# Peptides against a protein of PDB entry 3B8E, part 122

Target 1, 230 residues: chain A of PDB entry 3B8E
Amino acid sequence: PFLIFIIANIPLPLGTVTILCIDLGTDMVPAISLAYEQAESDIMKRQPRNPKTDKLVNEQLISMAYGQIGMIQALGGFFTYFVILAENGFLPIHLLGLRVNWDDRWINDVEDSYGQQWTYEQRKIVEFTCHTPFFVTIVVVQWADLVICKTRRNSVFQQGMKNKILIFGLFEETALAAFLSYCPGMGVALRMYPLKPTWWFCAFPYSLLIFVYDEVRKLIIRRRPGGWVE

## One batch from the design tools (peptide; made by RFdiffusion4, then SolubleMPNN)

Design b2_p19_5_s1 (from b2_p19_5, 15 letters changed)
Fold by OpenDDE base, seed 3:
Structure b2_p19_5_s1 (fold): chain B 230 residues (1-230), chain A 19 residues (1-19)
Amino acid sequence: as target 1 above (230 residues)
Amino acid sequence: DVVKEFQELLELARKLAEE
């Protein structure tokens, strides 16, 4: 989010403190929970690993985890950001290069895509209104990310949801998202204004997309072992 | 432990925001 903020000179989609909350608060517990996931049902049927040739993590898995899924996650967040700004009169094209004027306290006549003038205070309210939905979008997408990371090959339906610690991780990040979204003072402390309940559902299509994508990928791997998607 | 660390971070952030 911050990189796009700098490159595109758009209003800041997500605050730095909120980013830290994602990295440390919402990601760590789920990541640790994966260490307690049960072995895949077919793991003992696989050929033994050759320690000289096989890597613990291959480049394809890294590319998928950090490249493809990460890209979908980022797109989900930015989608929510652009939808909120568009609903407030700022179309995506109009946001390009707007940051300098947006952040200037002395400019109180920044025009939106429809010619409406916005004061500095009004602009900051809209900006901070985007932070919470963006954060929640990331959390909802992370539900799918965590679930699909349970297995490399088997479907989630085959592996099941037996890891209680993983379930706790899902609960924890959801509870944290709710806390940060609705607790009084978060608007001042984290620049996260209260979230309209409808925005929780904005991320669901992207979460579903990641889930479907991974299930299809795993299906292909099961049918064609050693393929390009493994 | 992670929850505790996060709570400490949040408290720190709050203190910094009040200054």
Scores: peptide ipSAE 0.009, ipTM 0.302, DockQ to the pose 0.035
Fold by OpenDDE base, seed 2:
Structure b2_p19_5_s1 (fold): chain B 230 residues (1-230), chain A 19 residues (1-19)
Amino acid sequence: as target 1 above (230 residues)
Amino acid sequence: DVVKEFQELLELARKLAEE
């Protein structure tokens, strides 16, 4: 998120402190929970036969687990960010390069995509309004990501939800998201303004799409072992 | 690794905020 903020010069979609909360509170517990997940029988049953190929497989698994999840989370968050800003009059294309004027306290006539002028205070309210939904979207996407990362090959329906630690992690991150979204003072402390409950559902179609996509991917892997989809 | 990457991002953010 921060890299896109710098490269695109868009208004800050997520505060630094909020990112820390995601890393420590939302990502850490799920990561620990995944460490306790029962490995698929096909991955762990055999001693490493070839250290080079097994390292490559592990690196690919790590890359998928951390790289792809992080990318999907960022995409989901940015989607929600752009939706909220668009609803407030700022289309995504208009946000490109707007950061300099957006963050300037002396400019009180920043125009949106429809020619409406926004004061500095109004812009910051909209910016901070995006922080909470961005965070919530990440959490909702993580629900799907954590579930799909339990297995590489097997369907979630086949593997089941046997890891109690993972289930606890899902509830913990949800509770944390609710706390940060609705606890008084979070708007001042974390620049996370209260979120309407309806915004929790904004990310659900995206999470469902990812879940379905991954299930289809796994189905293809089961039918065609060693394919490019692996 | 994620924590390290985050720390690097924070340092970058700090540097940019000072400019």
Scores: peptide ipSAE 0.007, ipTM 0.286, DockQ to the pose 0.020
Fold by OpenDDE base, seed 1:
Structure b2_p19_5_s1 (fold): chain B 230 residues (1-230), chain A 19 residues (1-19)
Amino acid sequence: as target 1 above (230 residues)
Amino acid sequence: DVVKEFQELLELARKLAEE
């Protein structure tokens, strides 16, 4: 998100505080939960192949998979961001290069795609309005991510949701998202303004996409053990 | 005054979110 912010010179889609909330609130507990997850039945059964070559390949493939999931996650957030800004009159094309004027407090007549002038305060409200749904999108996508990370090869349906800590993590991140989205004062304190409940559903297609992607990946791994997808 | 301004901003944000 930050790289796209710099490269495209668009208004900041996700604030630093929101990023911290993701890292500390939504990523930490799930990561701990995954540490206590029962070992996948097939992970323990595999005799270590040549530990030097297979470990390196596996680490690269895992890194690639996480990179791909991260990209899909980011795309979901940006989609929500662009939708909100478009609904407020700022089309994606118009946002390109707008950051300099957007962030300038002294420019109070920034025009949207329809010629409406926006004050600095109004622009910042819209910007901060994007932070919450971006965060929520990340949380919803993380639901799928956390579930798929439970297993390397087995389907989520095969492994099940037996880890109470993982369930607690999912609940916690959802509760945190709800708290940050709807608790009074969060807009001021964390630059996370209230969001319509309907925006929670905007992330679901991306969550589903990640889920399907991982299930397909796992299916390929099961059908072609030792393939490049593993 | 600052608190009122922030409250107004929150209300505006809420209105925008409700649209």
Scores: peptide ipSAE 0.000, ipTM 0.234, DockQ to the pose 0.029
Fold by OpenDDE base, seed 5:
Structure b2_p19_5_s1 (fold): chain B 230 residues (1-230), chain A 19 residues (1-19)
Amino acid sequence: as target 1 above (230 residues)
Amino acid sequence: DVVKEFQELLELARKLAEE
């Protein structure tokens, strides 16, 4: 997200505080939960692999898969960001290169896509309005990510939802998202303005996409053991 | 900027704790 912010020169889509909340608040419990996840039924029964060759291949494939999931998460966040700004009069094309004028407190006549002028204060309100739903989008996408991480090859439906710690993690991150989104004072304290409840659903297509992607990947792995998708 | 934001957060937390 930060790289896209620099390259596209758009208004900041995600604040530093929200990033910290993601890293420290939402990712820790899930990471711990994965340590207690039951081994996949086929992992322990697998024949010994060559540690020099097979490990490297597996690490590369795993890294690639996580990279792809991360990209989908980022896309979900940016989608929400662009939708909110568009609803406020700033179309995505208009945002390109707008950062310089957007962040300049001395410019109070920045025009949106429809010719409406925005003061610095108004622009910052809109910007901060984007931070919360971006964060929430990440949380919603993380639901799917956590669920798919339970297995390497088996479908989520086959493995089941037996890890109570994982379930707790899902509730914890959701509760944190709700707290940051709706608790009074968060707009001043964290620059996270209240979120309309409808925005929680904006990320659902991306969560579904991740889920479908992973299920398809796992299906391919089951059909072609040792393939490039593993 | 990150440090400044963190300081502001700490100050706010302090204010809330004093109420």
Scores: peptide ipSAE 0.005, ipTM 0.294, DockQ to the pose 0.031

Design b2_p19_5_s2 (from b2_p19_5, 17 letters changed)
Fold by OpenDDE base, seed 1:
Structure b2_p19_5_s2 (fold): chain B 230 residues (1-230), chain A 19 residues (1-19)
Amino acid sequence: as target 1 above (230 residues)
Amino acid sequence: DVYEEAKKLLELARKLAEE
């Protein structure tokens, strides 16, 4: 998100506070949850592969898979970001290169795509309004991510949701998202303004996409053991 | 004044979120 912010010079899609909330609030508990997850039966049953060649390849493939999932997560967040800004009069193409003027407090006549002038305060409200749904999008996508990370080869339906810690993690990140979204003062304190509950559903297609992607990946792994997708 | 301004901003944000 930050790289796109710099490269495209768009208004900040995800604030530092929201990033911290993701790292500290949403990622840690799930990570702990996964650490206590029971090993996948097939992982433990696998014969030791050549540790020199197969381990390196596997690590690369895993890193690529996580990278791809991360890209889908980011895409979901940006989609929500662009939708909100478009609904407020700022089309994606108009946002390109707008950051300099957007962030200038002394420019109070920044025009949107429809010629409406926006004060600095108004622009920042819209910007900060994007932070919450971006965060929520990440949380919703993480639901799928956390579930799929329980297994490497088996479907989620095969492994099930038996880890109470993982369930707690999902609850915690959702509760945190709700708290940050709707608790009074969070907009001012954390630059996370409240959003309509319907915005929670904006991320669901991306969550589903990740889920489908991982299930397809796992299916390929099951059908072609030792393939490049593993 | 700061509190009132913050409240106004929050209300505006809520309004924008409801659109």
Scores: peptide ipSAE 0.000, ipTM 0.292, DockQ to the pose 0.029
Fold by OpenDDE base, seed 4:
Structure b2_p19_5_s2 (fold): chain B 230 residues (1-230), chain A 19 residues (1-19)
Amino acid sequence: as target 1 above (230 residues)
Amino acid sequence: DVYEEAKKLLELARKLAEE
């Protein structure tokens, strides 16, 4: 998600840093645990290869897969962001390069896609309105990771322990999302305005996309074992 | 490696947020 911010220079909520911190913080432990256990399971299933080189290759492949999933998650978050801004008059194309003017408190006449002028305060309200839905979108998209993890493994027993850590992480994220979304004062304290429940569903297409991506990936792996898609 | 990359990303994000 951050790469899009750098490349497109779009108005990104400052809370995105917090969102990224939470996302990375909550995903890191499950991802690492999954990577280690998957590497171990793959080593146990395969004939004794050079354990050092094969572990590294598997870890790299898993890391790449998680990186790809992370990019899809980011796209989901940005989708929600763009939808909210579009509903407020800022079409995605108009947002390109707008960050500099958006964040300038001295510019009070930033025009939206329809020629409406927005004060700095108004822009910041819209920006802060994006924080919570963006975060929630990430959380909902992360639920797809749980589904991916359940479908990835041939061994039910090995899936169980990893799933517990992932499930725990997802529950923590969901609880945090609910707290940040609905606790009074979060809009002022954390720049996360209350979320309409309907926004929880905005991420579902991307969760589905991640699921489809993973299934396609698995299909390719099954057809081409040892391929770059692993 | 993932942790280090994540840390770098967070640091980058912080730097951009301060600008």
Scores: peptide ipSAE 0.006, ipTM 0.322, DockQ to the pose 0.023
Fold by OpenDDE base, seed 5:
Structure b2_p19_5_s2 (fold): chain B 230 residues (1-230), chain A 19 residues (1-19)
Amino acid sequence: as target 1 above (230 residues)
Amino acid sequence: DVYEEAKKLLELARKLAEE
């Protein structure tokens, strides 16, 4: 997200405080939950592999999978960001290169895509309005990520939802998202303005996409053991 | 660096709230 912000010179889609909340608040409990997840039935029964070659391949594939999931998460967040700005009169094309004028407090006549002039204060309100939905989008997408991480090869439907710690993690991150989104003072303290409930659903297509992607990946792995998709 | 940026943001938020 930060790299896209720099390259495209768009208004800041996600605040630093929000990033910290993601890293410290939402990712920690899930990581712990995965440590208590029962080993996949096929992992323990696997024949001894060459520790050097097979470990390296597995690490590369896992890294690639997490990288892809991370990209989908980012895309979901940016989608929400662009939708909000578009609803406020700023089309995506218009946002390109706008950051310089957007962040200049002395410019109070920045025009949107429809010729409406925006003061610095108004622009910042819109910017901060994007932070909360972006965060919530990440949380919703992380639901899918946590669920799919329970297994490497087996379908989620086969493994089930037996890990109570994982379930707790899902509730914790959701509660945190709700707190940051709706608690009074968060707009002032964290630059996270209240979110309309409808924005929670904006991320669902991306969550579903991750879920489908992972299920397809796992299906391929089951059909072609030792393939490049592992 | 992240902590300093967060602090700056909080300070900025405070300034905006006082306005």
Scores: peptide ipSAE 0.006, ipTM 0.314, DockQ to the pose 0.022
Fold by OpenDDE base, seed 3:
Structure b2_p19_5_s2 (fold): chain B 230 residues (1-230), chain A 19 residues (1-19)
Amino acid sequence: as target 1 above (230 residues)
Amino acid sequence: DVYEEAKKLLELARKLAEE
C-alpha cells in the first residue's frame, strides 16, 4: 500500500501503524498456527524426503502464497479504497498525482472528479475513513488465505477445520479488526475512523475469489500431478 | 530483521502521529 502511495502519488490508503498491525498482529498467530496443522493424508504416505536434494518448501508454493494470493489480497484492499473515494467524488484516475495537493494544508480548494472543492480537513477525514475498511478487507481476505494454506493438494473440505490454533488465529485477527475499527480513540491514535458495518462485506467477494481459485488449483493438482500449477 | 523493521515502522508512525 505504501509503495503504491509513493509511486502513484495517491492519498495514503493505509497508515503505517495499521500495516504494522497486519504484519505483526494479525499474521503472527495465524502463521504459527499453520505449523500445528495436521499433515495431509497424502503427504504422510509420501516417500521420505532426501535432505540433500529435496527442498522443504517448493518455490512454486512460495510464489503462489506470497505472489499470486498476496496480489489478490492487495487488490482487494485497493478495491475498497477506490470504492470509498469514488463514493466521495474522487474517481481512481483523478487520484493519480493528487497526493501533493492532497497533503498540503494550505490548499483548501482541491477539486474532486465532479468539481466539488474539498478543504484539507475534509480530505483528511475521507482519507482516514479509507484506512479502517482497507484493514478490514485485508483481514477478511486473510480468512481465506489461512484456510487454503492448510493443505497443499487436498481440498479444505477433505482436510477439515480441526486445528484449534488456526481457528484461534482467525478469531484473534477478527477481534483485532473489530477493536481497531470501533474502539474509541482509534481515529486519533491510528487514523482509523469507524467504518459502516456494510464494509465488512465488501471484501467477501475477494475472499470467495481466493477460495475458489485455490480449490480449482488444488483440483488441477490432484488430477494432473506435477503440472505447472503445482 | 523483523524486529528492526518493526522498530523503524514504529518510529515512523510516531513521527507521523506528531504531525
Scores: peptide ipSAE 0.006, ipTM 0.297, DockQ to the pose 0.023

Design b2_p19_5_s3 (from b2_p19_5, 15 letters changed)
Fold by OpenDDE base, seed 4:
Parts: C-alpha cells; structure tokens; sequence
Structure b2_p19_5_s3 (fold): chain B 230 residues (1-230), chain A 19 residues (1-19)
C-alpha cells in the first residue's frame, strides 16, 4: 500500500498508527500461524521428500501466495480509500500527484474534482477519515486470508490447533479494529476518526475475491500437482 | 526476513511520509 502512495504521490491512505497496528497486530497472527504450519508439516513427515528442495519450493510457494494475498489486501484498502475520497469529491485520477499540495498547510485552496476548494484542515479531516476504514478493510480482508489458511489443510487434526490460533487472531484483529474505530479520542490521539458501520462492508467484495482466488489456486494445485501455482 | 525487511521499508516510508 505504501509503495502506491510513493509511486502515485497520492494523499496518505493509511496513517502511521494504522500501519503499525496492521504490522504488529494483524500480520503477527498469520506469521505465527505459518510458523505453526511449518512446525506441524515438519512433524508430519510424509515419505522423505527431498527435504531441502521440497521445503524451499513450499516456502517459495507460500511466500508467493502470501505476497499475492497481500497485494489483494492492499487493493482492498486502496479501494476503500478511493471510495471515501470520491465520496468527498476527490476522484482517483485527481488524487494522482496531489500529495504535495495536499500536505502543504499553506495551501488552503486545493481543488477537488468538482472545483470545490479545500482548506488544509478540511483535507486532513478527510485524510484521517480514510485511515480507519482502510484499516478496517485490511482487517476484514485478513479474515478471508485466515479462512483461506484454514482450508489449506487436508488434516482435520492440524486444522484444529490452527483453528484456535486463527480464531483468536480474528477476534484480536476485530477487537483492535473496533477499539481504534469507536473508542472516544482515537480521532485526536491516533488520527483515526470513527467509522460508520457501513464501511465494514466495503471490504467484503475483496474478501470474497481473496476467497475465490485461493479456491481457484487450490483447484489448480489439485489438478496440476507440482505446477508453478503451488 | 522478507517480512522484516518489508516492515523496515514500511517504517522508513512512514518516517518519510511524516516528514
């Protein structure tokens, strides 16, 4: 997400606090789940696959899959960001290159896509209004990722322990999202303004997309074992 | 390691964005 911010030079879609919360809160649970998956996969010694080559391939495939999921998550967040800004008069095309003027406190006449002038304070309110929905979008998309991780396992026993960790992660992320979104003072303290409940649903199409993507990937893997999609 | 590097990159990017 941040790469797009730099490349497109758009107004900051995600606040520093929200990024930290994602990095520390939401990404930690998947990382732990992966660590447990690797540990469990190491315990379930299927017949000696060449452990070096097959582990490397699996790690690369997992890394690629998570990278792809991460890109979809980022797209979901940016979608929410662009929707919010569009609702406030800033169309996505107009946001390209706008960051410099957007962040300049001395420019109080930044025009939106419809010619309305926005003061610095007004712009920052809109920007901070985007932070919470972006974060929540990432959380909701991560729900899909966690569900996907649950469905990857063929073993019911392996699914059980990971399910508890995944469920805990879902609750933690949701609780954090709710806290940051609705706790009084978060708008001032964390630049995360209260979120309308309707914005929680903005991420659902992307969650579905991730789910469909993973199911298609799994289907391809099942049909073409050892393929590049694994 | 890649995740940590990515986090570092994000942190760097944050610092640059706050400046």
Amino acid sequence: as target 1 above (230 residues)
Amino acid sequence: DVVEEFKKLLELARKLALE
Scores: peptide ipSAE 0.000, ipTM 0.286, DockQ to the pose 0.022
Fold by OpenDDE base, seed 1:
Structure b2_p19_5_s3 (fold): chain B 230 residues (1-230), chain A 19 residues (1-19)
Amino acid sequence: as target 1 above (230 residues)
Amino acid sequence: DVVEEFKKLLELARKLALE
């Protein structure tokens, strides 16, 4: 997200506070949850592969898979960001290169895509309004991510949701998202303005996409053991 | 303990946001 912010010179899609909330709040508990997850039965049954060749390939494939999932997560967040800004009069193409003027406190006549002038304060409110739904989008996408990361080869439907810690992690990140979205004062304190409940659903297609992607990936791995997707 | 740590992290984030 930050790289796109710099490259495209768009208004900040995700604030530092929200990034910290993701890293410390939403990622930590799931990571702990996964650490306590029982090893997938097929992982334990695998004969020791050649540790030199197979480990490197597996690490590369895992890295690619996580990279792809991360890209889909970011894409979901940016989609939500662009939708919110578009609803407020700023079309995606108009946001390109706008950051300099957007962040300038002394420019109070920044025009949107429809010629409406926006004061600095108004722009920042809109920007901060994007932070919460971006965060929520990440949380919703992480639901799928956490569930799919529970297994490497088996479908989620085969492994089930037996890890109480994982369930707690999902609850915790959702509760955090709700707290940050609706608790009074969070707009001022964390630059996360209240979110309309409907925005929670904007992330669902991306969550589903990740879920489908991983299920397809796992299906390919099951059908072609030792393939490049493993 | 995890909830308390999380609260601490939220407080830290809050402090950072206010700076």
Scores: peptide ipSAE 0.007, ipTM 0.313, DockQ to the pose 0.042
Fold by OpenDDE base, seed 5:
Structure b2_p19_5_s3 (fold): chain B 230 residues (1-230), chain A 19 residues (1-19)
Amino acid sequence: as target 1 above (230 residues)
Amino acid sequence: DVVEEFKKLLELARKLALE
């Protein structure tokens, strides 16, 4: 997200506070929960692999998979960001290169895509309005991430939802998202303005995409053991 | 660095709450 912010020179889509909330708040409990996940049914039955070659390949493939999932998460957040700005009169194409004028407090006549002029204060309100939905989008997408991380090869439907700690993690991150989104004073303290409930659903297509992607990946792994998808 | 930034944010929040 930060790299896209720099390259595209768009208004800041995700604040530093929000990033900290993701890294420290939403990811910690899920990470712990995975430590308590039961071993996949086929992991212990797998034939001994060459520890030098097969481990390296697996680590690379896992790294690529997580990288791809991370990209999908970022895309989901940016989608929400662009939708909100578009609803406020700023089309995506108009945002390119706008950051310099957007962040200048002395410019109070920045025009949107429809010729409406925006004061600095108005622009910052819109910017901060994007932070909360971006965060919530990440949380919703992380639901799928946590669920798919339960297994490496088996479908989630085969493994089931037996890990109570994982379920607790899902509720914890959701509760945190709700707290940051709707608690009075968060707009002032954290620059996270209240979110319309409809924005919670904006991320669902991306969450579903991750889920489908991982299920397809796992299906391929099951059908082609030792393939490049592992 | 993240922890330090978080502390700064907490301090800022504290200042704002006391104002």
Scores: peptide ipSAE 0.005, ipTM 0.275, DockQ to the pose 0.027
Fold by OpenDDE base, seed 2:
Structure b2_p19_5_s3 (fold): chain B 230 residues (1-230), chain A 19 residues (1-19)
Amino acid sequence: as target 1 above (230 residues)
Amino acid sequence: DVVEEFKKLLELARKLALE
């Protein structure tokens, strides 16, 4: 999120402190929970044929998987960010390069995509309004991501939800999201304004799409082992 | 790694805030 903020010069979609909360609160516990997931098959329990090469391949695969998850989360967050700003009159194309004027306290006539002028205070309210739903969207997407990452080949329905630590992680991140979204003072402390409950559902179609896509992917892998989809 | 990345982000944010 921060890289896109710099490259595109858009208004800040997510505060730095909030990013820390994601990394420590919503990413770490689920990641630890995945370490306790049962092996998908006895094949995963096989000793590496070549410890050096197989370790390197495994590290690359893990890195790619975590990188992909992070990218999906960011895409979900940015989707919500753009939806909120569009609802407030700022279309995505109009946001490009707007940061300089957006953050300037002396400019009180920044125009939206429809010619409406926004004061500095109004702009900051909209900006901070994006922080909470961006965070919540990440959490909602993480629900799907964590579930699909339990297995590589088997359906979630086949593997089941036996990992109690993972289940706990899902509830913990949800509770944290609720706390940060609705606890008094979070708007001042973390620049996370209270969220309407309806925004929790904004990412659901996206999460469902990811879930369905991954189930289809896994189905293809089971039918055609060694394919490019793996 | 997360802590280091966070520190980098903070430094970058600080730099941008000063510009």
Scores: peptide ipSAE 0.000, ipTM 0.271, DockQ to the pose 0.020

